# Ledger of designs, part 4: peptides against a protein of PDB entry 5OOQ

Target 1, 227 residues: chain A of PDB entry 5OOQ
Amino acid sequence: YREDVRQVVTHPANALSFLQPGRLVEISVNGKDNYGWGAVVDFAKRINKRNPSAVYTDHESYIVNVVVNTMYIDSPVNLLKPFNPTLPEGIRPAEEGEKSICAVIPITLDSIKSIGNLRLYMPKDIRASGQKETVGKSLREVNRRFPDGIPVLDPVKNMKIEDEDFLKLMKKIDVLNTKLSSNPLTNSMRLEELYGKYSRKHDLHEDMKQLKRKISESQAVIQLDDL

## One batch from the design tools (peptide; aimed at target 1 S17 Q20 Y121)

Design b1_p9_2 (made by RFdiffusion4)
Pose (drawn by RFdiffusion4):
Structure b1_p9_2 (pose): chain A 225 residues (1-48, 51-227), chain P 9 residues (1-9)
Amino acid sequence: YREDVRQVVTHPANALSFLQPGRLVEISVNGKDNYGWGAVVDFAKRINNPSAVYTDHESYIVNVVVNTMYIDSPVNLLKPFNPTLPEGIRPAEEGEKSICAVIPITLDSIKSIGNLRLYMPKDIRASGQKETVGKSLREVNRRFPDGIPVLDPVKNMKIEDEDFLKLMKKIDVLNTKLSSNPLTNSMRLEELYGKYSRKHDLHEDMKQLKRKISESQAVIQLDDL
Amino acid sequence: SYIEDTSPI
């Protein structure tokens, strides 16, 4: 349900109104590369040029400044409006140095939208400007070690559509349902949940393999035939 | 270096 709410928030109709320059966003591109918290510089509509149609979330591209780019990542390959990050550009690993950079992303690559925004120079492409902004991101990350506060979708972003409101209530219902479980006030909860979640991943992982073996035991494309 | 802001464009 929370992932469902995220899509409603990041959709261009609601998200673009709050994508001013300097807006803080948590960037997780394609659910794999997590660049941490960054600052939005600008955004523009995606024009595929072959005029190909795009999905609503991919219909727009946002340039964001990040402070967790791997230092030896080849940033010279980036095209201004190509959100497909070339192979080798990745967030810095836990033991590797980081460098400030600007990357393009689609809206689907935004994990959360913050209520804070930075003061940014006019030309982020100017000398040393991307570096200066990266310093500001480091400070915000220090004042807010647990995380950056997120915009309230209803109170702040004034999202009042009825279907969305039912979705928010569905979450509150499941939370109070979760808070009424006997294990909520337990010390072994982290231990038992992790022990169970590992067994569950295997079950789902084993189920994936279990089906592959059976389909391949028989002839391959007999069904296609 | 930054502000709290909830205003739309």

Design b1_p9_2_s1 (made by RFdiffusion4, then SolubleMPNN; from b1_p9_2, 4 letters changed)
Fold by OpenDDE base, seed 3:
Structure b1_p9_2_s1 (fold): chain B 227 residues (1-227), chain A 9 residues (1-9)
Amino acid sequence: as target 1 above (227 residues)
Amino acid sequence: MYEVDTSPL
């Protein structure tokens, strides 16, 4: 269910209005490289100059430039190209015990794990010497103040996502979280397994229909386990 | 410096 929520939240129709300069976003590139919380610089529609007829998925159709403070120090950051979300080989977050630096990386909406309710005050020119490091200091301060994690934007209350199917999804997640809080171990693995299968490139409407079906099936299974 | 901002563009 978390992935389905993420797909709706990170869709351009919902996400772009909340990607103001300084917006904190949690970044995971290719599902492997976790950069943690970064700050939005700007975003633009993805344009392929070599193939103007290229069609991208909704989640890949925009490029978001973000400042991260977790880039591995020996990463080839000089090879980073603005507005190219295909990162060079060796661009990765620092592991435990490794030194990190601040960098601006171009990501797609699909690389956003969550959107925070916080915005940093951004420098006017992030490319100027020392400005990325200033943002990096601000990110460290935020992480220090929020040791339990940065608060995420509420999809309904804050983002005003009022789609009926999405609201039903959120209600089901709330019910499941309430049940999970009463029985934590068994339901989390099944939910992750159910959501791992929906990683396929389907249209949001098809994904929501399939999600509704799986939620109905999971509720039926939970009702069967409660008998 | 940071602020809570739940507003859209």
Scores: peptide ipSAE 0.600, ipTM 0.957, DockQ to the pose 0.864
OpenDDE base, seeds 1, 2, 4, 5: peptide ipSAE 0.600, 0.599, 0.598, 0.599; ipTM 0.957, 0.957, 0.957, 0.957; seed 4 fails the geometry check

Design b1_p9_2_s2 (made by RFdiffusion4, then SolubleMPNN; from b1_p9_2, 4 letters changed)
Fold by OpenDDE base, seed 5:
Structure b1_p9_2_s2 (fold): chain B 227 residues (1-227), chain A 9 residues (1-9)
Amino acid sequence: as target 1 above (227 residues)
Amino acid sequence: MYEYDTSPL
């Protein structure tokens, strides 16, 4: 159920509007490397320059650059490529007893475990000397202030996810959290249906944006020809 | 420094 909610929340149609600079997100890369809470720097649509026809899943179609303060100190952070979510070997969180450093890592939406309701004040240039550490200090302060965890955005109240099937899923989760009675299989099927619906909505939204741009461009050309 | 922000872009 948590994964089901996560899939909906982290879908581009829902997540991107909440990935402002400084937005806190909980990061788990490849379901294994838990970086904890990081801060969003920016995001962009994933473009494969080597294979422009590459088709990505919705959750892999965007790259989010995030500052983490849990990078293992001996990780080859210099090998990190902006907007390349394929992390070099050795890029990992610090384990217990290991020293950590601040780093900016590119992740997919699928690597977002949770989206927080907190936003850090971000430096204008995160790549400037010492700026990552400034964000790292802010992250440490937030973690200190929220020992029980950073508060998560409410998918319904905050994110305004009004999909009927999602609302039903959330209600079922609430009921299950109260009553351990719902069948995981029913929720997985609903998640797949929801995922399909969100994918379609996102595609339509992007198509509409592209169409509006084309219309605006064509109108601008017509206006220029009339001048 | 941080703020509560539940607003979309």
Scores: peptide ipSAE 0.608, ipTM 0.956, DockQ to the pose 0.708
OpenDDE base, seeds 1, 2, 3, 4: peptide ipSAE 0.602, 0.604, 0.605, 0.606; ipTM 0.955, 0.955, 0.955, 0.955; seed 4 fails the geometry check

Design b1_p9_2_s3 (made by RFdiffusion4, then SolubleMPNN; from b1_p9_2, 4 letters changed)
Fold by OpenDDE base, seed 3:
Order: C-alpha cells, then structure tokens, then sequence
Structure b1_p9_2_s3 (fold): chain B 227 residues (1-227), chain A 9 residues (1-9)
C-alpha cells in the first residue's frame, strides 16, 4: 500500500508540479541505492535520440536532475551523462564510514521515494565550480534541523490528489492498519484506472507545456523582429 | 537557506 501511494504521488500528473528547483526529494535508485534527501535542479521529458519511437512508462518518461551530497567519493562521476538516468557502474552512495561528495545525478520519477514540503534556494548555475557543494551544505543544515526527518508533502492537503479511488486507498491504508481484507487484484485494477486518469491529465499537461513553449518562442521571434 | 513550500507550479 505504501508503494501504491508512492506510485500515485510520483506519477507525472501529480509530481511534476512539485518538482520546482530546490524541492527536496528522497532518492532511491533501483530500489537499492539510497542517496537520502537531495535537491531538484530541473526536469525534462525523456527523449531517446537513438530511438525516437521509444515509449517509456509514465514513471520513466521524465528525467529529474538532483543534487545529492551522499555520492561515494570514488564513484566515477565523470561518466555521468546528462539526461541519461541509466547510471554508470560504480555510481553509488557512500556507505557508513566512507567519504561522500556532492553530485548532480539524473533520475527517473520512479527513483523518488518521497517529496518534501521544503525547497532550498538554488544557485543560478549549479554546474559552476563550488555550487553543488553549497547545495550540499544546505542539505546538511536541513538534515540537522529536522533530526526526525524532513516533512513530506501531504498527498491530499498539499498535492490536492482528490481522486476518489486514491482517497479510498488512503482510507484503506488507515483502515488496513486495522483490516487486511482488500484483494490484490481489485487494488491493481483500481490502480490501473487511476493511472488511466492521471495519464490523461499528464497528456494535457504536456500539451499545455508545448503550448506555453510555442507562445514563448513566438514572442521571442516577435521581439527579434522588433529589434 | 530553505523555505516551506507546499504550492504547485
């Protein structure tokens, strides 16, 4: 059930509007590499230049660039490719007793465990020398101030996920902390229905983004013609 | 520096 909630929360239709620069997110790559809380730099739709016809799942259809301060110091960070969420071998978080460094890594929405209700003030150019380390210091300060954990966005109150089936899921989680009875098959069908609704919302979001881009491009052209 | 932000884009 926690995974079902995570799937809904991290769906593009819900998550993308909360992935502003500096947004804190809890990161787990491939279900094994826990980087802890990182800060969002930006996100973009995943494009495969080699295979433009490639279709990704909704949770794999976007790349989120995040600053982490838990990268193992000897990780081959120079092999990181922007906009490639397939991380090179040896890219991992530092273990206990190991030294860590700050890095910007590309992840998918599926690698987001939680979305925090905090945002860092981000430098204008995170790729400039020393800027990721500044973010790393801010992350350490936040973790120091929230020893019991960084507060997570409320899916209903904050994210405004008001879908009836999702609310039923949340109630069931509250109730199943008291009752076991919902059949996994019924839950999967409801999740598919939820995803169908969210997919439609996502399509509208992409259409809106494309429209905004087209408007901005048209305005830029008009400004160039006026010069 | 950080702030609480529960607003969408």
Amino acid sequence: as target 1 above (227 residues)
Amino acid sequence: MYEFDTSPL
Scores: peptide ipSAE 0.596, ipTM 0.955, DockQ to the pose 0.701
OpenDDE base, seeds 1, 2, 4, 5: peptide ipSAE 0.592, 0.594, 0.031, 0.595; ipTM 0.954, 0.955, 0.687, 0.956

Design b1_p9_2_s4 (made by RFdiffusion4, then SolubleMPNN; from b1_p9_2, 3 letters changed)
Fold by OpenDDE base, seed 2:
Formats: structure tokens, sequence, C-alpha cells
Structure b1_p9_2_s4 (fold): chain B 227 residues (1-227), chain A 9 residues (1-9)
């Protein structure tokens, strides 16, 4: 059920509006590489220039650049390619006793374990010398202040996920903490229905964003002609 | 520095 909630929360229709610069997100890459809490730099729709016809899942359709302070110091960070979520071999979090560094890594939405209710104040240029380390210090401070974990956005109260089926899922999770009676099949069907609804919302949202961009671009061109 | 932000874009 936690995974089901994660799938809904990290769906583009829900997550993207909460991936502002500085947003804290908990990062787990490929279910094995736990970077802990990082800070969002930016995100973009995933584009495969080599294969424009590539179809990605909803959770793989966006790339989120995040600052982490848990990168293993000897990781080949120079091999990181912006907006390429396929991380080079050797890119991993530091283990216990290993030294870590700050790095910007591109991840998919599927690599987000949770979205925090906190945002860091981000430098204007995170790639400038020393800026990642500044964010890293802020991350350490936050972790120190929240030893029991950074508060997670409430999917209902904060993210406004008000779908009846999702609310039922959340209630079931609460009840299951007390009662083991769940119908997995019914939950799976409801999840699929939720995905369908979220996909539609996402499509509309993207269409609106594209339209706004086109309008802005057109206005910019008009201003250039007036110069 | 950080702030609590529960608002969407």
Amino acid sequence: as target 1 above (227 residues)
Amino acid sequence: MYEEDTSPL
C-alpha cells in the first residue's frame, strides 16, 4: 500500500506542481541506492533525441535534477549527463563510514520515495563553484532539525488529491494498521482507475503549459519586432 | 535556510 500511495503521489499530475526549486524529496534510485533527502533544482520533460518515438511510463517521463549530499566521494560524477537518468556505473550513495560529496543527479519521478513539505532557498546557479556545498550544508541542517525524518507532504491536505478511490486507499491503509483485511484485487483495480484519472489531468496540465509557453513565446517575438 | 511550503506552483 505504501508503494501504491507512492505511485499516486509521484505521478506527474500530482508531483510536478510540488517540484519547485528547493523542494526536499527523498530519493531512492533503482530501489537500492538511497540518497536520502535531496533538494530539487529543476525538472523537465524527458526527451530522447536519439529516439523521439520513445514511450516512457508516466513516472519515467520527466527528469528531476536534485542536489544530494550523500554521493560517494569516489563516484564518477564527471560522467553525469544532465537530464540523463541512466546513471553511470559507480554513481552511488556513500555507505556508512565512507565520505560523501554534494552532487546534482538527474532522476525520474519513480526515484522519488517521498516529497517533503519543506523547501530550501536555492542558489540561482547551482552549478557555480561552492553552490552545491551550500545546499549540502542546508540539507545537513534540516536533517539535524528533523531527526525523526523530514515531514512529508500530506497527499490529501497539501497535494489536494481528492479522488474518492485514493481517499479510500488512504483510509484502508489507516485501517490496515489495525486490521489485515484488504482485498488486493479491488485495490489494484482502483489504482488503475486512479492512474487513468491522473493521466488525463496530466495531459490537460501539459497542454495548458504548452499553450502558455506558446503565448509567451509569441509575445516575446512581438516585443522583439517593436525594438 | 528553509521554509515550509505546502503550496503548488
Scores: peptide ipSAE 0.575, ipTM 0.957, DockQ to the pose 0.699
OpenDDE base, seeds 1, 3, 4, 5: peptide ipSAE 0.559, 0.568, 0.565, 0.562; ipTM 0.954, 0.955, 0.955, 0.956

Design b1_p9_3 (made by RFdiffusion4)
Pose (drawn by RFdiffusion4):
Structure b1_p9_3 (pose): chain A 225 residues (1-48, 51-227), chain P 9 residues (1-9)
Amino acid sequence: YREDVRQVVTHPANALSFLQPGRLVEISVNGKDNYGWGAVVDFAKRINNPSAVYTDHESYIVNVVVNTMYIDSPVNLLKPFNPTLPEGIRPAEEGEKSICAVIPITLDSIKSIGNLRLYMPKDIRASGQKETVGKSLREVNRRFPDGIPVLDPVKNMKIEDEDFLKLMKKIDVLNTKLSSNPLTNSMRLEELYGKYSRKHDLHEDMKQLKRKISESQAVIQLDDL
Amino acid sequence: SYFVDTTPL
């Protein structure tokens, strides 16, 4: 349900109104590369030029400044409106130095939208400007070690559509349902949940393999035939 | 270096 709410928030109709310059966002592109918290510089519509149609979330491209780019990542390959990050451009690993950079992303690559925004120079492309902004991101990350506060979708973003409101209530219902479980006030919860979640991943992982073996035991494309 | 802002465009 929370992932369902994220898509409603990041949809261009609601998200673009709050994508002013300097807006803080948490970037997780394609659910794999997590760049941490960054600052939005600008955004523009995606024009595929072959005029191909795009999904609503991919219909727009946002340039964001990050401070967790791997230092030896080849940033010279980036095209201004191509959100497909070339192979080798990745977030810095836990033991590697980082460098401030600007990357393009689609809206689907935004994990959360912050209520804070930075003061940004007019030309981020100017000399040393992307570096200066990266310093500010490092400070915000210190004052907020647990995380950056997120915009309230209803109170702040004034999202009042009825279907979305039922979705928010569905979450509150499951939370109070979760808070009424005997294990909520337990010390072994982290231990037992992790022990169970590992067993569950295997079950789902084993189920994936279990089906592959059976379909391949028989002829391959007999069904296609 | 930053502030809180909740205003739409």

Design b1_p9_3_s1 (made by RFdiffusion4, then SolubleMPNN; from b1_p9_3, 4 letters changed)
Fold by OpenDDE base, seed 5:
Structure b1_p9_3_s1 (fold): chain B 227 residues (1-227), chain A 9 residues (1-9)
Amino acid sequence: as target 1 above (227 residues)
Amino acid sequence: MYEVNTEPL
């Protein structure tokens, strides 16, 4: 159920509008490498220059650059490529007893475990010397202030996810958290349906944006021809 | 240092 909610919340149609600079997100890469809470720098649509025809899932179709303060100190951070979510070997969070450093890592939406209701004040240039460490200090301070965890955005109240199937899922989770009785298979089927709906919504939204741009461009051309 | 922000872009 948590994964089902996560899939909906982290879908581009829902998540991207909340991935402002400084947005806190909880990061788990490949379901194994837990970096904890990091801060969003920026995001971009994933473009494969070597394979422009590459088709990505919705959750893999965007790259989010995030500052983490839990990178293992001896990780080859110099090998990190901006907007390349395929992390080099040895890029991992520090384990217990290991020293950590601040790093900017490119992740997919699928690597977002949760989206916090907090935003850090971000430096203008995060790549400038010492700026990542400044964000790292802010992250430490936030973690200190929220020992029970950073508050997560409410998918319904904050993110305004109004999909009926999602609302039903949330209600079921609430009931199940209260009653421990829901069938995992029913939720997985609904997740697939939700995923399909969100994918279509996103495609339509992008198509509408492109259409609006084309209309605006066409109107601008018409106005130029009338001059 | 940080703020509560629940608004989209």
Scores: peptide ipSAE 0.597, ipTM 0.959, DockQ to the pose 0.702
OpenDDE base, seeds 1, 2, 3, 4: peptide ipSAE 0.522, 0.596, 0.576, 0.394; ipTM 0.947, 0.959, 0.957, 0.931

Design b1_p9_3_s2 (made by RFdiffusion4, then SolubleMPNN; from b1_p9_3, 6 letters changed)
Fold by OpenDDE base, seed 2:
Structure b1_p9_3_s2 (fold): chain B 227 residues (1-227), chain A 9 residues (1-9)
Amino acid sequence: as target 1 above (227 residues)
Amino acid sequence: MYEENYEPL
């Protein structure tokens, strides 16, 4: 259920409007490499220059650049490629007892575990010397202020996800959290069905939005050719 | 208004 909520929350239709510079996000790369809370630098639509026809899943279709303060000190951070979420070998968080450094890493939406209800004031140029370390200090201060954890965005109250299928999903999760006694398989299938309906509705909405953009772009080109 | 709690750097 937490994963199903995460899938909805991290869907581009919901997440992107909350991935402003300085937004705190909890980062887990490949389900293994937990960087903890980082700060969003920027995001962009994933473009495969080598394969422009590459179709990514919704959760892999955007790259989010995040500042983390938990990068292992001996990680080959110089091998990091901007907007390439396929991290080089040896890029990992510091383990207990290891020293960490601040780094900017490109992640997918699928690597977002949660979106925080906090934003840092970000420096204008994060690539400038010492700026990522400044953000790293702020991340440490935030973690100090919130020892019980950084507040997560409420999907309904804060993110205003008012989709009926999502609300039904949330209600089912609440009911299931209260009624742990119902058949897990039936609940999973119903959850997947509701998520599938939600995803399809959002896909259609994004397709419609993209189509409207293409129409507008085509109209703009026609106006330029007629001048 | 999204009550975005901004933390200073």
Scores: peptide ipSAE 0.056, ipTM 0.727, DockQ to the pose 0.122
OpenDDE base, seeds 1, 3, 4, 5: peptide ipSAE 0.041, 0.046, 0.041, 0.033; ipTM 0.686, 0.704, 0.668, 0.679; seed 3 fails the geometry check

Design b1_p9_3_s3 (made by RFdiffusion4, then SolubleMPNN; from b1_p9_3, 3 letters changed)
Fold by OpenDDE base, seed 3:
Structure b1_p9_3_s3 (fold): chain B 227 residues (1-227), chain A 9 residues (1-9)
Amino acid sequence: as target 1 above (227 residues)
Amino acid sequence: MYEVDTSPL
């Protein structure tokens, strides 16, 4: 269910209005490289100059430039190209015990794990010497103040996502979280397994229909386990 | 410096 929520939240129709300069976003590139919380610089529609007829998925159709403070120090950051979300080989977050630096990386909406309710005050020119490091200091301060994690934007209350199917999804997640809080171990693995299968490139409407079906099936299974 | 901002563009 978390992935389905993420797909709706990170869709351009919902996400772009909340990607103001300084917006904190949690970044995971290719599902492997976790950069943690970064700050939005700007975003633009993805344009392929070599193939103007290229069609991208909704989640890949925009490029978001973000400042991260977790880039591995020996990463080839000089090879980073603005507005190219295909990162060079060796661009990765620092592991435990490794030194990190601040960098601006171009990501797609699909690389956003969550959107925070916080915005940093951004420098006017992030490319100027020392400005990325200033943002990096601000990110460290935020992480220090929020040791339990940065608060995420509420999809309904804050983002005003009022789609009926999405609201039903959120209600089901709330019910499941309430049940999970009463029985934590068994339901989390099944939910992750159910959501791992929906990683396929389907249209949001098809994904929501399939999600509704799986939620109905999971509720039926939970009702069967409660008998 | 940071602020809570739940507003859209």
Scores: peptide ipSAE 0.600, ipTM 0.957, DockQ to the pose 0.860
OpenDDE base, seeds 1, 2, 4, 5: peptide ipSAE 0.600, 0.599, 0.598, 0.599; ipTM 0.957, 0.957, 0.957, 0.957; seed 4 fails the geometry check

Design b1_p9_3_s4 (made by RFdiffusion4, then SolubleMPNN; from b1_p9_3, 3 letters changed)
Fold by OpenDDE base, seed 1:
Structure b1_p9_3_s4 (fold): chain B 227 residues (1-227), chain A 9 residues (1-9)
Amino acid sequence: as target 1 above (227 residues)
Amino acid sequence: MYEVDTEPL
């Protein structure tokens, strides 16, 4: 269901109006390269100069330039071509323990995981020396202030997506979220009732805590697959 | 540095 929501939210008819300069967007390129939250510079309709008759899907029909602060330091950023979403080999986010730099990358709408409700104040010329690093500092500050994640635009309240099928989808998600939020408590109470009868030892409380964590993690994974 | 912006262009 999350993918279904993403497809609707990132459709040009809905997304483009919210891709103002400085808009925060969560970026995943090719479903594998997670850059985290970046800031929109601009966007343009995708034009293939070599094949003007090329037809792109709706989600691939626009190029969004975004500033990211998670680019691997040794990535060949000099090979990046403006408005070319086909990224050179070696362009990737930094892994854990690797150093990162700020870069402007061209992405498609399909590479947007979510659209945030926050907008940065952007420099007039992002290509000027030091400007992308300034945006990178702003991104770090935002992430520091929102440790639980940047608030996402409400598709219905903010984006005004009023399609009936979409509203039905959102209601289903809400029901599932409510069930999943209530079930850990009910399952934890049942587990506490079940294990409380057996738990005379401190070790069982830790095992229960670990089991609850594993159940919550498993439920979160199932939720990610089912939503 | 940043603002909450929930409005379209």
Scores: peptide ipSAE 0.588, ipTM 0.956, DockQ to the pose 0.883
OpenDDE base, seeds 2, 3, 4, 5: peptide ipSAE 0.583, 0.586, 0.584, 0.587; ipTM 0.956, 0.956, 0.955, 0.956; seed 4 fails the geometry check

Design b1_p9_4 (made by RFdiffusion4)
Pose (drawn by RFdiffusion4):
Structure b1_p9_4 (pose): chain A 225 residues (1-48, 51-227), chain P 9 residues (1-9)
Amino acid sequence: YREDVRQVVTHPANALSFLQPGRLVEISVNGKDNYGWGAVVDFAKRINNPSAVYTDHESYIVNVVVNTMYIDSPVNLLKPFNPTLPEGIRPAEEGEKSICAVIPITLDSIKSIGNLRLYMPKDIRASGQKETVGKSLREVNRRFPDGIPVLDPVKNMKIEDEDFLKLMKKIDVLNTKLSSNPLTNSMRLEELYGKYSRKHDLHEDMKQLKRKISESQAVIQLDDL
Amino acid sequence: SYFEDTTPL
């Protein structure tokens, strides 16, 4: 349900109104590379040129400044409006130095939108400007160690569509349902949940393998035939 | 260096 709400928030109709320069966003491109919190510089519509049609979330490209780029990552390969990050450009590992950079992303690569925004120079492309912004991101990350506050989708972003409101209520219902479980006020909750979640991942992982073995025991493309 | 903002475009 929360992932469902995220898509409603990041859809261009609602998200673009709050994508001013300097807006803070949490970037997780393709659910794999997590660059942490960054600052939006600008955005523009995606024009595929071959005029190919794009998905609503991929219809726009946002350039954001990050401060967690791997230091030896080859940033010279980036095209301004190509959000497909070349192989080798990755967030810095837990033991590797980081460098400030600007990357393009689609809206689907935004995890959350912040209520804070930085003061940014006119030309981010100018000498030392991307570096200066990276320093500001490091300070915001210090004042907010637990995280950056998110924008309230209803109160702040004024999202009032009825279908979305029912979705928000469905979350509150499941939360109070969760808060009424006997394990909520338990000390072993983290232990038992982790112990169970590992057994569950295996069950789902084993089920994936279990089906593959059976289909391959028989002839391969007999069904296609 | 930054501020809070909730205004749309």

Design b1_p9_4_s1 (made by RFdiffusion4, then SolubleMPNN; from b1_p9_4, 5 letters changed; failed a check: a repeat of another design)
Amino acid sequence: MYEVNTEPL

Design b1_p9_4_s2 (made by RFdiffusion4, then SolubleMPNN; from b1_p9_4, 5 letters changed)
Fold by OpenDDE base, seed 3:
Structure b1_p9_4_s2 (fold): chain B 227 residues (1-227), chain A 9 residues (1-9)
Amino acid sequence: as target 1 above (227 residues)
Amino acid sequence: MYEESYEPL
């Protein structure tokens, strides 16, 4: 159930408007590498220069650059490729007792566990010497101020997700949390069906937005040729 | 400076 909510929250149609510079996000790469809370630098649509026809899932279609302060000190951070979310081997968070450093890593939306209701002030040039470490200090101070955890954005109240299928999903989760004594498998299938309906509607909306952009770009090109 | 942008969008 938490995963179904996460899938909706991290969908581009919902998440991107909240991924402003300095937005706190909780990061888990490949379901195993937990970096904890990081700060968004920026995001871009994923473009495969080698295969321009590559189609990504919605959750893999954007690259989010994030500052983390939990990178293992001996990680080969020099091998990080801009806009490549496939991290080199050895790029991992520090374990307990290991030293960590600040790094900027490219992640997908699927690597976001939660979106925080907090935003840091971000330096203009995060790549400048000492700027990542400044953000790293800010992340430590935030964690110190919120010992019970960083507040997460409410999907309905804060993110304004008012989609009927999502609201039905949330209601079902609430009912299931109260009814967890009865057949969990039947309930998961119904959640998946609702999420599948939600995703298809948003896919269509994104396709329509892309089509509108292409039309607008084509009209802008026509206007440039008429000048 | 933490701008708590508590701005309810």
Scores: peptide ipSAE 0.026, ipTM 0.626, DockQ to the pose 0.243
OpenDDE base, seeds 1, 2, 4, 5: peptide ipSAE 0.021, 0.022, 0.022, 0.025; ipTM 0.620, 0.638, 0.635, 0.662; seed 1 fails the geometry check

Design b1_p9_4_s3 (made by RFdiffusion4, then SolubleMPNN; from b1_p9_4, 5 letters changed)
Fold by OpenDDE base, seed 3:
Structure b1_p9_4_s3 (fold): chain B 227 residues (1-227), chain A 9 residues (1-9)
Amino acid sequence: as target 1 above (227 residues)
Amino acid sequence: MYEESFEPL
């Protein structure tokens, strides 16, 4: 159930408006590499220059650049490719007792575990010497101030997700949390159905937005040719 | 002093 909420929260239709520079996000890459809380630098639509016809899932269709302060010191950070969320081998968080460094890593929306209700001030040039380390100090200070954990955005109150299918999903989760005695398999199938309806509706909405953008871009090009 | 504007959105 937490995963289903995460899928909705991290969907582009909901998440992107909250991925401003400095937004705190909790990061888990490939379900195994937990970087903890990082700060958003920026995001961009994922473009495959080698295969422009590549279709990504919604959660893989954007790249989010994030500053983390938990990168293992001996990680081959020089091999990190801008706008490539496929991290090189050896890129990992520091384990207990290991030294960490600050790094900017490209991740997908699927690598966001939670979105925090906090935003750091971000340097204008995060790639300049010492700027990542400054953000790293701020991340440590935030963690110090919030020993019980960084506050997470409420999907309804903060993110204003008012989608009927999502609200039904949330109500169902609440009912299931109270009625743990019902068959888990039946509940999972119905949750997947509700999420599938939600996803399809939002996919169509994003397709419409993309089409509207293409129309506007085409009109702008036509106006430039008429000048 | 980075003013961490902890503005709760």
Scores: peptide ipSAE 0.027, ipTM 0.653, DockQ to the pose 0.172
OpenDDE base, seeds 1, 2, 4, 5: peptide ipSAE 0.016, 0.016, 0.022, 0.026; ipTM 0.589, 0.549, 0.629, 0.662

